# Peptides against a protein of PDB entry 8RAJ, part 9

Target 1, 54 residues: chain A of PDB entry 8RAJ
Amino acid sequence: LPAENEDPDKAVVDLHRSPPKTKDPDLTPSGIIAKVKAGDMTQETARELLLAMR

## One batch from the design tools (peptide; made by RFdiffusion4, then SolubleMPNN)

Design b1_p11_4_s1 (from b1_p11_4 with A9D)
Fold by OpenDDE base, seed 4:
Structure b1_p11_4_s1 (fold): chain B 54 residues (1-54), chain A 11 residues (1-11)
Amino acid sequence: as target 1 above (54 residues)
Amino acid sequence: AEEALEELDKL
């Protein structure tokens, strides 16, 4: 059986980790909103992330 | 981040 490609793109964003100054487009305010619009992130998780960047 | 919070509340 071909190994299920577990999508390596589930960047588990640890909400308790100081937002890494990583230029990760997925961790920018705009990237977070884009993930919510795509259905890849909940509005609640996005709110917590954005508040932690404040 | 504040503009993104306001956009998030419109979704």
Scores: peptide ipSAE 0.603, ipTM 0.913, DockQ to the pose 0.691
Fold by OpenDDE base, seed 5:
Structure b1_p11_4_s1 (fold): chain B 54 residues (1-54), chain A 11 residues (1-11)
Amino acid sequence: as target 1 above (54 residues)
Amino acid sequence: AEEALEELDKL
């Protein structure tokens, strides 16, 4: 099975460099919450992303 | 986004 190399360094959403790609399933409101639950995103970053999606 | 903010506050 090819290990899907989800490069863990690409999971860091730089809020200052690119608007959240609304087409990325990992950047949906539910995907953001899933990343926080997995430990792949901080609660603070998740809050900022979700606030910017209002 | 509002529902996800409410879920985030429960973590």
Scores: peptide ipSAE 0.604, ipTM 0.913, DockQ to the pose 0.660
Fold by OpenDDE base, seed 1:
Structure b1_p11_4_s1 (fold): chain B 54 residues (1-54), chain A 11 residues (1-11)
Amino acid sequence: as target 1 above (54 residues)
Amino acid sequence: AEEALEELDKL
């Protein structure tokens, strides 16, 4: 069984950390929006992340 | 990212 180690602490995207070169599906623009909709990310944090991805 | 910013503003 792939242990999907969803470390719940990995949900906190450190804005000061260089965006992981890993295509983390959770760090895609759509994944960020999905986290906001789920209540797992603030709209402000999502805005900052999306702005940094432009 | 631009489309996602526009979607974010609608939430």
Scores: peptide ipSAE 0.604, ipTM 0.914, DockQ to the pose 0.719
Fold by OpenDDE base, seed 2:
Structure b1_p11_4_s1 (fold): chain B 54 residues (1-54), chain A 11 residues (1-11)
Amino acid sequence: as target 1 above (54 residues)
Amino acid sequence: AEEALEELDKL
């Protein structure tokens, strides 16, 4: 059985990393909100990301 | 991003 090694470190959006030029669905405003709803992102981190996209 | 900020405040 392939252990789905969900590397928890890959879900942490580093705010100091240049936004990946990839259409990361997880970095869309809706994707950020979805992560917060899932418990995969803090409301604070989501706020900082959304403010940086403004 | 503005709409998402408003949604975020409702969570």
Scores: peptide ipSAE 0.604, ipTM 0.913, DockQ to the pose 0.682

Design b1_p11_4_s2 (from b1_p11_4 with E3K A9D)
Fold by OpenDDE base, seed 1:
Structure b1_p11_4_s2 (fold): chain B 54 residues (1-54), chain A 11 residues (1-11)
Amino acid sequence: as target 1 above (54 residues)
Amino acid sequence: AEKALEELDKL
């Protein structure tokens, strides 16, 4: 079984870190919204991330 | 990102 090492620390997007150029599906606009819907991200953090992506 | 902001405001 591939251990999906979802490093829980990778779920914390450091807003002060340059947006990783990694096509992390979780850091797409849709992925951010999905995290908010799942309760894994605050609406405020999601807003800040999405604003920084504009 | 704009569409996602609009979706975020609906949550």
Scores: peptide ipSAE 0.624, ipTM 0.917, DockQ to the pose 0.717
Fold by OpenDDE base, seed 2:
Structure b1_p11_4_s2 (fold): chain B 54 residues (1-54), chain A 11 residues (1-11)
Amino acid sequence: as target 1 above (54 residues)
Amino acid sequence: AEKALEELDKL
């Protein structure tokens, strides 16, 4: 059985890491909101990310 | 990002 090694550390967007130049759909404004709605991101982290994109 | 901030405040 492939252990779905959902490495929870890979989902943590390090705010201090340069935004990956990759078209990570998860780092779009809509992707961030989707993560918050899913419970995969805190509202606080989402706010900080969205402010950094402004 | 502004629209997403406004949406975030509604969650």
Scores: peptide ipSAE 0.624, ipTM 0.917, DockQ to the pose 0.689
Fold by OpenDDE base, seed 4:
Structure b1_p11_4_s2 (fold): chain B 54 residues (1-54), chain A 11 residues (1-11)
Amino acid sequence: as target 1 above (54 residues)
Amino acid sequence: AEKALEELDKL
């Protein structure tokens, strides 16, 4: 099976992009915290995302 | 988001 190259570029949440109108489970407050705990997101990026949701 | 910010500060 070809290793699905999950393009690492899809994990870059552009903070300047309009908040996705889609309920992406990955962009919920809980999903953001889960990514930080997994090491998939920096604490700084998570803080900026959470502040933008406030 | 506020609860998540509080959780984030504890990491």
Scores: peptide ipSAE 0.620, ipTM 0.917, DockQ to the pose 0.688
Fold by OpenDDE base, seed 3:
Structure b1_p11_4_s2 (fold): chain B 54 residues (1-54), chain A 11 residues (1-11)
Amino acid sequence: as target 1 above (54 residues)
Amino acid sequence: AEKALEELDKL
């Protein structure tokens, strides 16, 4: 079975990388809150992302 | 974003 090497490095949102001009539908304010509620994002990372959107 | 920050503070 090919081990799906999901590169763990692609899941790290580098906040210092230029914001991708792609409207990631999951990076909406509501999408960020949904990720925190699901346990897929920390409250701290969510706070930083939401502050950067102001 | 402001409403989402207020919701985040309630989690």
Scores: peptide ipSAE 0.624, ipTM 0.918, DockQ to the pose 0.714

Design b1_p11_5_s1 (from b1_p11_5, 4 letters changed)
Fold by OpenDDE base, seed 1:
Structure b1_p11_5_s1 (fold): chain B 54 residues (1-54), chain A 11 residues (1-11)
Amino acid sequence: as target 1 above (54 residues)
Amino acid sequence: EEAEELLRRLR
């Protein structure tokens, strides 16, 4: 079975990419905060994303 | 509203 290397890099939210109109739970305000708490996102990146949602 | 509350918590 080829291990689906889920490229951890595909979870890099490109701040310059239009937020996918898909309900990506990772792009919700709550999902962003969950990533910051998990250590998977910097507080700075989270701030920029949340500002772009405003 | 949620994004603004979260932005306040990230300050």
Scores: peptide ipSAE 0.262, ipTM 0.812, DockQ to the pose 0.015
Fold by OpenDDE base, seed 4:
Structure b1_p11_5_s1 (fold): chain B 54 residues (1-54), chain A 11 residues (1-11)
Amino acid sequence: as target 1 above (54 residues)
Amino acid sequence: EEAEELLRRLR
C-alpha cells in the first residue's frame, strides 16, 4: 500500500485559535448552582467561584 | 449577568 504522504505542513497551529472553551458543565454558573442544590458544594465556595467568573 | 443573579440568590 503506498503510504499517502500526509503533508506535514498541514499542522499549522493557528496561534489565533481561541482555546476550545472547555464547557466544563461543572464550572458554568448553572453547574455551580446545581452542585450547591445537590449538597456537593457550599454556598461560600460557590460565591467565591462566581465572583472569580465576574 | 447570570453570575450576578446567582450571587444575589446566595446572599
Scores: peptide ipSAE 0.262, ipTM 0.816, DockQ to the pose 0.010
Fold by OpenDDE base, seed 3:
Structure b1_p11_5_s1 (fold): chain B 54 residues (1-54), chain A 11 residues (1-11)
Amino acid sequence: as target 1 above (54 residues)
Amino acid sequence: EEAEELLRRLR
């Protein structure tokens, strides 16, 4: 049986769909604290980043 | 809210 041509209008890629915001896990509040705990970030830099997210 | 709690821990 020929596969029914599923309506080409259902393949409308929503061009208005905002790209998924790639949340950089390293730039989350928890990711910043994890870097400070690992010694990969200073407490001062972490404070500045967390203040900029507020 | 989470960022403000973490800021209190970094003081």
Scores: peptide ipSAE 0.259, ipTM 0.815, DockQ to the pose 0.009
Fold by OpenDDE base, seed 2:
Structure b1_p11_5_s1 (fold): chain B 54 residues (1-54), chain A 11 residues (1-11)
Amino acid sequence: as target 1 above (54 residues)
Amino acid sequence: EEAEELLRRLR
């Protein structure tokens, strides 16, 4: 089965989904800050994600 | 540790 459809345009970080234990570089603490700096994530959403990783 | 430093930068 070809698992072809990682839609790269929507890492919709579902705040209610348990973070997949995938080391998604975009879901690392550093990746979250990179998204905030890029304007792709709100500072509030980033704060909630970082608190959930704590 | 990284998350806490980052939370300090977001204040």
Scores: peptide ipSAE 0.260, ipTM 0.811, DockQ to the pose 0.014

Design b1_p11_5_s2 (from b1_p11_5, 7 letters changed)
Fold by OpenDDE base, seed 4:
Structure b1_p11_5_s2 (fold): chain B 54 residues (1-54), chain A 11 residues (1-11)
Amino acid sequence: as target 1 above (54 residues)
Amino acid sequence: DEELEKFLELH
């Protein structure tokens, strides 16, 4: 079975890196709030990300 | 953004 190398490093949002102007829907304010609602992100991490984008 | 403000007020 080829191990699908799902690169686990793609999910690490570095809070100390200036948010790349990534058109990544997952790094938009709406995408972050959607992850919290889905249970895929903590409220604390989401708050820190959203404050850094303000 | 009203959704962002509400999120930050609640958390």
Scores: peptide ipSAE 0.312, ipTM 0.789, DockQ to the pose 0.014
Fold by OpenDDE base, seed 2:
Structure b1_p11_5_s2 (fold): chain B 54 residues (1-54), chain A 11 residues (1-11)
Amino acid sequence: as target 1 above (54 residues)
Amino acid sequence: DEELEKFLELH
């Protein structure tokens, strides 16, 4: 199977995809907050993700 | 997580 080069700049957090069981550092509470501060994620999307992790 | 709680309180 060709390794799909998932473009690291396209960590589109699909809210409908089951979170990969990998501790993606970008999908941690701190990683989500960092993406919002960088402008790479909306506050609403971050709020929904963070509430689902609580 | 204290940073998580603060984010949710502000947004």
Scores: peptide ipSAE 0.314, ipTM 0.790, DockQ to the pose 0.014
Fold by OpenDDE base, seed 1:
Formats: sequence, C-alpha cells, structure tokens
Structure b1_p11_5_s2 (fold): chain B 54 residues (1-54), chain A 11 residues (1-11)
Amino acid sequence: as target 1 above (54 residues)
Amino acid sequence: DEELEKFLELH
C-alpha cells in the first residue's frame, strides 16, 4: 500500500474554529496572505479568515 | 493592518 504522504503541513484552518489566540504564524494576516501566494490556501478562505480578524 | 485592508479591497 503506498503510504499516502498526508503532508502534515496542511494546517486545515477550520473556518468554524475560533482562531486560536496563539502566535501561529499561519493564522496571522501576513501568514494567511503568504499561504494564498504559495497556492496553499484559496482567496475565499483567506477572505473569510481575514474578515473574522477585523 | 494596511496589508489586510489591501487584500480585502482586492478580493
């Protein structure tokens, strides 16, 4: 069986989970924008997250 | 954050 390399680095940003108040660089405005630029996040998901931080 | 506002204005 090929081990599906589940890339453990897909931090599934649960849009329904309150953004953890932790210094997760991936959950900062700049970290979210960086994921979109990398192709690791959709613009829509980023927009929803960023609006929840406003 | 100016980068945040710019992203929201463009998307």
Scores: peptide ipSAE 0.313, ipTM 0.790, DockQ to the pose 0.015
Fold by OpenDDE base, seed 3:
Structure b1_p11_5_s2 (fold): chain B 54 residues (1-54), chain A 11 residues (1-11)
Amino acid sequence: as target 1 above (54 residues)
Amino acid sequence: DEELEKFLELH
Protein backbone atom coordinates (compact mmCIF):
# COMPACT_ATOMS: atom_id res chain seq x y z
CA LEU B 1 0.00 0.00 0.00
CA PRO B 2 1.58 3.37 -0.92
CA ALA B 3 1.94 5.39 2.29
CA GLU B 4 -0.33 8.44 2.03
CA ASN B 5 2.12 11.30 1.64
CA GLU B 6 0.37 13.63 4.05
CA ASP B 7 1.69 16.82 2.46
CA PRO B 8 4.22 18.26 5.00
CA ASP B 9 3.29 21.74 3.65
CA LYS B 10 -0.05 21.64 5.56
CA ALA B 11 1.89 21.98 8.85
CA VAL B 12 3.76 25.13 7.65
CA VAL B 13 2.05 28.22 9.04
CA ASP B 14 2.22 30.66 6.11
CA LEU B 15 3.36 33.85 7.91
CA HIS B 16 2.41 35.86 4.75
CA ARG B 17 -1.26 34.81 4.88
CA SER B 18 -3.62 36.74 7.15
CA PRO B 19 -3.92 34.52 10.24
CA PRO B 20 -6.87 32.25 9.54
CA LYS B 21 -9.59 32.69 12.17
CA THR B 22 -8.63 29.13 13.12
CA LYS B 23 -10.32 27.81 16.22
CA ASP B 24 -7.16 25.70 16.36
CA PRO B 25 -6.17 25.55 20.06
CA ASP B 26 -2.53 25.15 18.91
CA LEU B 27 -2.60 28.59 17.18
CA THR B 28 -4.06 30.51 20.15
CA PRO B 29 -1.67 32.72 22.19
CA SER B 30 -1.91 30.20 25.07
CA GLY B 31 -1.35 27.25 22.67
CA ILE B 32 1.76 28.87 21.14
CA ILE B 33 3.20 29.62 24.62
CA ALA B 34 2.47 26.00 25.63
CA LYS B 35 4.41 24.70 22.55
CA VAL B 36 7.44 26.86 23.48
CA LYS B 37 7.35 25.54 27.07
CA ALA B 38 7.15 21.96 25.72
CA GLY B 39 10.16 22.58 23.40
CA ASP B 40 7.98 22.03 20.28
CA MET B 41 8.41 25.65 19.05
CA THR B 42 11.26 28.19 19.09
CA GLN B 43 10.87 31.46 21.02
CA GLU B 44 11.55 33.41 17.78
CA THR B 45 8.76 31.66 15.82
CA ALA B 46 6.41 32.15 18.77
CA ARG B 47 7.28 35.90 18.95
CA GLU B 48 6.59 36.36 15.21
CA LEU B 49 3.24 34.51 15.44
CA LEU B 50 2.15 36.40 18.58
CA LEU B 51 3.07 39.81 17.07
CA ALA B 52 1.08 38.95 13.90
CA MET B 53 -2.01 38.29 16.12
CA ARG B 54 -1.76 41.72 17.85
CA ASP A 1 -4.10 38.91 27.30
CA GLU A 2 -1.70 39.20 30.28
CA GLU A 3 0.19 35.96 29.37
CA LEU A 4 0.81 37.29 25.82
CA GLU A 5 2.17 40.64 27.08
CA LYS A 6 4.46 38.88 29.61
CA PHE A 7 5.81 36.57 26.88
CA LEU A 8 6.54 39.50 24.51
CA GLU A 9 8.25 41.49 27.32
CA LEU A 10 10.57 38.55 28.22
CA HIS A 11 11.31 37.30 24.61
Scores: peptide ipSAE 0.312, ipTM 0.789, DockQ to the pose 0.014

Design b1_p11_5_s3 (from b1_p11_5, 6 letters changed)
Fold by OpenDDE base, seed 4:
Structure b1_p11_5_s3 (fold): chain B 54 residues (1-54), chain A 11 residues (1-11)
Amino acid sequence: as target 1 above (54 residues)
Amino acid sequence: KELERLYELLR
């Protein structure tokens, strides 16, 4: 059975690349806040992401 | 406006 190597490198959101207009709920301002509230993202990382979206 | 408000809440 060919192991589908789901390349883990595709999950590296290049913070310097304009976020693709993918409706990824995780990359919306609301999604970022939800991750911080869940403890899945640091406040610092959320701050940097929100600044990059400005 | 909303993004800036969210930024200030996370600052």
Scores: peptide ipSAE 0.153, ipTM 0.729, DockQ to the pose 0.013
Fold by OpenDDE base, seed 2:
Structure b1_p11_5_s3 (fold): chain B 54 residues (1-54), chain A 11 residues (1-11)
Amino acid sequence: as target 1 above (54 residues)
Amino acid sequence: KELERLYELLR
């Protein structure tokens, strides 16, 4: 049985690949708005966070 | 545009 040479080039973890920006859905403008609408965030905190994203 | 609308809603 030929050993399937698992192409070792597919295992090159690109150490320079910026970690996928885990778009924390909670830290997106849309996530912040969703929290305000849900009552889980104050309008003031949302304003401060949105200003910090500018 | 989206952020500006959000600032207007949150001011």
Scores: peptide ipSAE 0.140, ipTM 0.726, DockQ to the pose 0.009
Fold by OpenDDE base, seed 1:
Structure b1_p11_5_s3 (fold): chain B 54 residues (1-54), chain A 11 residues (1-11)
Amino acid sequence: as target 1 above (54 residues)
Amino acid sequence: KELERLYELLR
């Protein structure tokens, strides 16, 4: 049985990488705020991501 | 514009 090495490291959103133009709703300004409000993202991480989108 | 408002909320 081949072990699916799903490298969990591929989900590391490099906060310093220009957010890919991923149509990922989670990486939109509105998606980031929704995550902060849900408690799924820190305010600091959200601030950094939003600053990188400016 | 929207981003600027979000910066003020997360500041």
Scores: peptide ipSAE 0.150, ipTM 0.728, DockQ to the pose 0.013
Fold by OpenDDE base, seed 3:
Structure b1_p11_5_s3 (fold): chain B 54 residues (1-54), chain A 11 residues (1-11)
Amino acid sequence: as target 1 above (54 residues)
Amino acid sequence: KELERLYELLR
C-alpha cells in the first residue's frame, strides 16, 4: 500500500496569526445597556461597570 | 463621549 504523502507543510502553525480578538459583547457599553433593558443586569452593576471603563 | 452619555443615562 503506498504511504499517503501527508504534506508536512500543512502542519505549519502560522505563529504570526494575530490571536482572534474575542470582543465579549457583554462587556461593551452597548452590551451592558442591552442587559439592563432585558432585566438581566441591575442599573447599579451597570453603573459600576461603565465607571470602570471610563 | 459615548461612555459618558451612557453613564448619565444610568445615573
Scores: peptide ipSAE 0.151, ipTM 0.736, DockQ to the pose 0.009

Design b1_p11_5_s4 (from b1_p11_5, 6 letters changed)
Fold by OpenDDE base, seed 4:
Structure b1_p11_5_s4 (fold): chain B 54 residues (1-54), chain A 11 residues (1-11)
Amino acid sequence: as target 1 above (54 residues)
Amino acid sequence: EAAEEALRKLR
């Protein structure tokens, strides 16, 4: 099976896009913290996302 | 509340 090239570029949350009303478990406050801990998100990007949710 | 708690965990 060809490895599904999960385009790493699709994980770039555009901070200028209206907060996705998507119940993406990855965009929850807990999901954001998990991505930062995994090294998949910068602390700065996580801070901006969490501030926009506030 | 959950976002504010998460912001505290990033400090």
Scores: peptide ipSAE 0.610, ipTM 0.918, DockQ to the pose 0.016
Fold by OpenDDE base, seed 2:
Structure b1_p11_5_s4 (fold): chain B 54 residues (1-54), chain A 11 residues (1-11)
Amino acid sequence: as target 1 above (54 residues)
Amino acid sequence: EAAEEALRKLR
């Protein structure tokens, strides 16, 4: 059975770290919504991230 | 703002 590659590089977005000014498509408002829709991010974490981007 | 639109979609 292929070992589920738990990709350890799930970028744990540290909410306490100053948002990296990185053009990371995954940290855009659209990318956050896409992660929530995929089940890869909680609605609460997404809300906190989006409030910090406001 | 794209963040405010995203916050509305999370409701």
Scores: peptide ipSAE 0.611, ipTM 0.918, DockQ to the pose 0.016
Fold by OpenDDE base, seed 3:
Structure b1_p11_5_s4 (fold): chain B 54 residues (1-54), chain A 11 residues (1-11)
Amino acid sequence: as target 1 above (54 residues)
Amino acid sequence: EAAEEALRKLR
């Protein structure tokens, strides 16, 4: 059985790491809003991410 | 910008 290596490090958006040049579709403004709506992201973290993208 | 619209939806 392939171990689902859910790399737990991929879930931690390190705000101090240079923004990954990968357009992660989940880190788009729409993706961030979707995560907040799903309960997977706090409104505060979403606000900080969106402010850094402006 | 899409980020500014998203910030408005989070308010």
Scores: peptide ipSAE 0.610, ipTM 0.919, DockQ to the pose 0.015
Fold by OpenDDE base, seed 1:
Structure b1_p11_5_s4 (fold): chain B 54 residues (1-54), chain A 11 residues (1-11)
Amino acid sequence: as target 1 above (54 residues)
Amino acid sequence: EAAEEALRKLR
């Protein structure tokens, strides 16, 4: 049975997981801001991610 | 640069 149940839009960005080498557009600074605006990411999680990318 | 701009938008 194909494991059809990872909604790719719900990539819980585990801050403790090694950054996936995937150029996930959702992990770009612009993608992070878009997720915060959509309510899909907390401002705190976004801040931590953006600080790690700095 | 893009991360710093994004951090400014979160303020």
Scores: peptide ipSAE 0.609, ipTM 0.918, DockQ to the pose 0.015

Design b1_p11_6_s1 (from b1_p11_6, 4 letters changed)
Fold by OpenDDE base, seed 1:
Structure b1_p11_6_s1 (fold): chain B 54 residues (1-54), chain A 11 residues (1-11)
Amino acid sequence: as target 1 above (54 residues)
Amino acid sequence: DDIAELEALAA
């Protein structure tokens, strides 16, 4: 299996690969928005996560 | 990316 090129230094959240971790501080609404601003998350993934958290 | 839309969803 190709090694998933997940940057070990970046919490890349792929909603389709792994369920959101309720204990992950990077998955707060503010953390999600910060990841999008940093280019580490797509707007689409962020939208899905934010809607799932409501 | 429209960050303002995401900020509105997070509010």
Scores: peptide ipSAE 0.544, ipTM 0.885, DockQ to the pose 0.687
Fold by OpenDDE base, seed 4:
Structure b1_p11_6_s1 (fold): chain B 54 residues (1-54), chain A 11 residues (1-11)
Amino acid sequence: as target 1 above (54 residues)
Amino acid sequence: DDIAELEALAA
């Protein structure tokens, strides 16, 4: 069976991980919305992240 | 997906 190279660089934003460093472009409000639009994040996860950033 | 709610939360 071909080893599915699960791309390890899919930073699964673990909501239980320490508050995202506001310097991570992937974890800015705009970056979160961009991930949802790209299908790389669920709307629910994005909602929780955005609420935690307020 | 309707992201209007997320956009409002991000503002």
Scores: peptide ipSAE 0.547, ipTM 0.884, DockQ to the pose 0.671
Fold by OpenDDE base, seed 5:
Structure b1_p11_6_s1 (fold): chain B 54 residues (1-54), chain A 11 residues (1-11)
Amino acid sequence: as target 1 above (54 residues)
Amino acid sequence: DDIAELEALAA
């Protein structure tokens, strides 16, 4: 059986999900930019998130 | 990827 490497720690930021009331560091402007720099988020997704936070 | 554009949106 191929081990589904579901890395459970990749919190897929669902753009359509209500922002979790939790201080998710991934949902801060700085956290979003950090994810893009790490290659864990596309620039397009980051742009949409940052615009939605304004 | 233009990080500078994202940084401007985050400011």
Scores: peptide ipSAE 0.549, ipTM 0.886, DockQ to the pose 0.698
Fold by OpenDDE base, seed 3:
Parts: C-alpha cells; sequence; structure tokens
Structure b1_p11_6_s1 (fold): chain B 54 residues (1-54), chain A 11 residues (1-11)
C-alpha cells in the first residue's frame, strides 16, 4: 500500500510570510475557528491569526 | 481550549 505521505509542511501557515494575495477560504475567521474545533490548529495559533486579521 | 474566547475575538 503506498503510504500517502501527506506532506505535513503544506498545512503550516507561516505567519511571517507575506499575506497571500488570494483569499484563502481556509483562513477566514470562521475557517480558523473550524480548524481549532477539528483539532487541526492550536488555540494559540488561531488567536495570533485572528489578531493579525483585525 | 476556550473556543468562546476565539469566537469573541473573531466577532
Amino acid sequence: as target 1 above (54 residues)
Amino acid sequence: DDIAELEALAA
């Protein structure tokens, strides 16, 4: 069975990277909260992202 | 894990 190496590096939002010019639907306030609820993002990271969007 | 705090911050 080919282990689908889901490259974990693609899911990490680099907070120091220039904001993507594309509205990433996954980076909406609601999308961030949904990721935390799903266990896909830490509360701390979510807090930092939400503050940066304000 | 206070989701309510995040929801308040997102509002």
Scores: peptide ipSAE 0.549, ipTM 0.886, DockQ to the pose 0.666

Design b1_p11_6_s2 (from b1_p11_6, 3 letters changed)
Fold by OpenDDE base, seed 2:
Structure b1_p11_6_s2 (fold): chain B 54 residues (1-54), chain A 11 residues (1-11)
Amino acid sequence: as target 1 above (54 residues)
Amino acid sequence: DDIEELEALAA
């Protein structure tokens, strides 16, 4: 079975990590939606993030 | 769908 090369450079968004003080464009609401659409984030993680920043 | 729900939360 081909090992799923999980790219270790994929920014894992840790919900338990202190909110990034940096305006990471990947953590904007639009960036989160884009990651879900790309299959790079689960819907559940995206929901939790979007609720936390609302 | 699931994406539409997330888009509504992001708005």
Scores: peptide ipSAE 0.535, ipTM 0.883, DockQ to the pose 0.739
Fold by OpenDDE base, seed 4:
Parts: sequence; C-alpha cells; structure tokens
Structure b1_p11_6_s2 (fold): chain B 54 residues (1-54), chain A 11 residues (1-11)
Amino acid sequence: as target 1 above (54 residues)
Amino acid sequence: DDIEELEALAA
C-alpha cells in the first residue's frame, strides 16, 4: 500500500511562537489567503495573523 | 469575516 505521505510539514502556525521569519512563503499575506482558500486555515486565524503583520 | 475582508487586510 503506498504510504500516504501525509506531509507532516504542515507548519502548524503557532500564533504565540516567535514572529514568522519573513522568508516563510506560507506566512506571507498571499500565503495566508491561499491557506484559507484551500481550507487549511480558518478565517479567524487568518484575520489575527494579517492584523499582527500590519 | 469573509475572504473579501481578508484580502483588504492583506493589501
């Protein structure tokens, strides 16, 4: 059976962890919107992240 | 909150 490579590297966005390194493409404003559209992030979490980046 | 609001915050 092909091991479903569940990519374990879905970086759990910890809002309480150190400020996102500006180099993480998943934590750019566009990356956040893309995660919400993909169903990988809630709108509430995205709003909090975007407000913290402003 | 909707996608349009998030897009406005991301701009």
Scores: peptide ipSAE 0.537, ipTM 0.883, DockQ to the pose 0.619
Fold by OpenDDE base, seed 1:
Structure b1_p11_6_s2 (fold): chain B 54 residues (1-54), chain A 11 residues (1-11)
Amino acid sequence: as target 1 above (54 residues)
Amino acid sequence: DDIEELEALAA
């Protein structure tokens, strides 16, 4: 089984695995956009997160 | 640009 190197430093926010913790700085609107720009989050996940924060 | 759509949602 390929060990998916879950880079422990990149909190992949999986909406299906954990509810967004309002205290995670990576879950701010700006943090979400930054993750998408970095390729660490899909645009679809980012869209769902941003909508859930409203 | 799909990022521009996300920026609009964040605003």
Scores: peptide ipSAE 0.532, ipTM 0.882, DockQ to the pose 0.749
Fold by OpenDDE base, seed 5:
Structure b1_p11_6_s2 (fold): chain B 54 residues (1-54), chain A 11 residues (1-11)
Amino acid sequence: as target 1 above (54 residues)
Amino acid sequence: DDIEELEALAA
């Protein structure tokens, strides 16, 4: 099976691995939504992140 | 729309 090229440059925001870097533009509410729209984040992960930021 | 729900959470 071809190894899915997990593009290492996709900063998968793992909620469980590190506290969200508050300065990461990808972790702003707008950045999260942009990632979901781009298919770079699941809706579920985005929901959890957005709820944690409230 | 799933994005609309996320947008509402982000607001």
Scores: peptide ipSAE 0.534, ipTM 0.882, DockQ to the pose 0.749

Design b1_p11_6_s3 (from b1_p11_6, 5 letters changed)
Fold by OpenDDE base, seed 4:
Formats: sequence, structure tokens, C-alpha cells
Structure b1_p11_6_s3 (fold): chain B 54 residues (1-54), chain A 11 residues (1-11)
Amino acid sequence: as target 1 above (54 residues)
Amino acid sequence: DDIEELRKLAE
């Protein structure tokens, strides 16, 4: 079975763990959308993050 | 489209 290299360094952006830092390129609106497209973030988490950034 | 909703929220 190919070990899915779950890159442990994928910072799972958990809305409940850290407020969105506007300085993190991965937490920009574009970065959030890119993570969803990559399957690295759920749509629900992305929605909550985007709403919190407004 | 789920991405289109997110795009609108990002605007």
C-alpha cells in the first residue's frame, strides 16, 4: 500500500486553534481557496475562515 | 459550485 505521505507539516488551519493571521500567506483568502481546491481544507472550514476575515 | 461560493465570500 503506498504510504500516503500525509506531510505532517501541512498546518491544518483549525479555526478553533488560532485566529486567522492576515500575514500568513496560507491564510489569505486566495490561500484558503487554494487549500480547498487541493483537498487540504474542507469547504466549511474555509467558509468560517473567510467570514472571520471580513 | 462550492468554490464560487467561497470566491464570493473572499470578495
Scores: peptide ipSAE 0.504, ipTM 0.871, DockQ to the pose 0.742
Fold by OpenDDE base, seed 5:
Structure b1_p11_6_s3 (fold): chain B 54 residues (1-54), chain A 11 residues (1-11)
Amino acid sequence: as target 1 above (54 residues)
Amino acid sequence: DDIEELRKLAE
């Protein structure tokens, strides 16, 4: 069985990309914080996203 | 704590 390397979709939330679809669990406030804790997002990017959602 | 600041922004 080919291991589908599901490359974990490193949705690097680029702030220049279309507004996060509210259905992406990675773009919820909790998902954003989880990405920062994992080292997959910078605190600066997370701050900007959280402020835009407020 | 940087994560605590982000948590407060998410509230």
Scores: peptide ipSAE 0.506, ipTM 0.872, DockQ to the pose 0.738
Fold by OpenDDE base, seed 3:
Structure b1_p11_6_s3 (fold): chain B 54 residues (1-54), chain A 11 residues (1-11)
Amino acid sequence: as target 1 above (54 residues)
Amino acid sequence: DDIEELRKLAE
């Protein structure tokens, strides 16, 4: 069976990694909600992020 | 709606 090269570069958003000072548009409140709607983020993770930004 | 809760938290 060909070893599925699971590219290990799934950017595990290390919640402990200092947020890159780059305004990642995906880390805005609107960007977080968009990721949840797309199925790319859980509601719980989005809730935690939104509360931390408040 | 789960999204409406998140919207309120984002305000």
Scores: peptide ipSAE 0.513, ipTM 0.875, DockQ to the pose 0.805
Fold by OpenDDE base, seed 1:
Structure b1_p11_6_s3 (fold): chain B 54 residues (1-54), chain A 11 residues (1-11)
Amino acid sequence: as target 1 above (54 residues)
Amino acid sequence: DDIEELRKLAE
């Protein structure tokens, strides 16, 4: 089975880290929802991130 | 996972 390249450097979005000032597409509301859809993020973590961005 | 809830939070 091809080892899924789990890129270990997928930056775990540390909720306590100031959101990077860079428009990281992975940290946009759409990017967060995309990660949940992909199974790369829990709904709870996504909820907390989305609330913090409001 | 309720994606619709997350979508509403993102609006």
Scores: peptide ipSAE 0.507, ipTM 0.873, DockQ to the pose 0.673

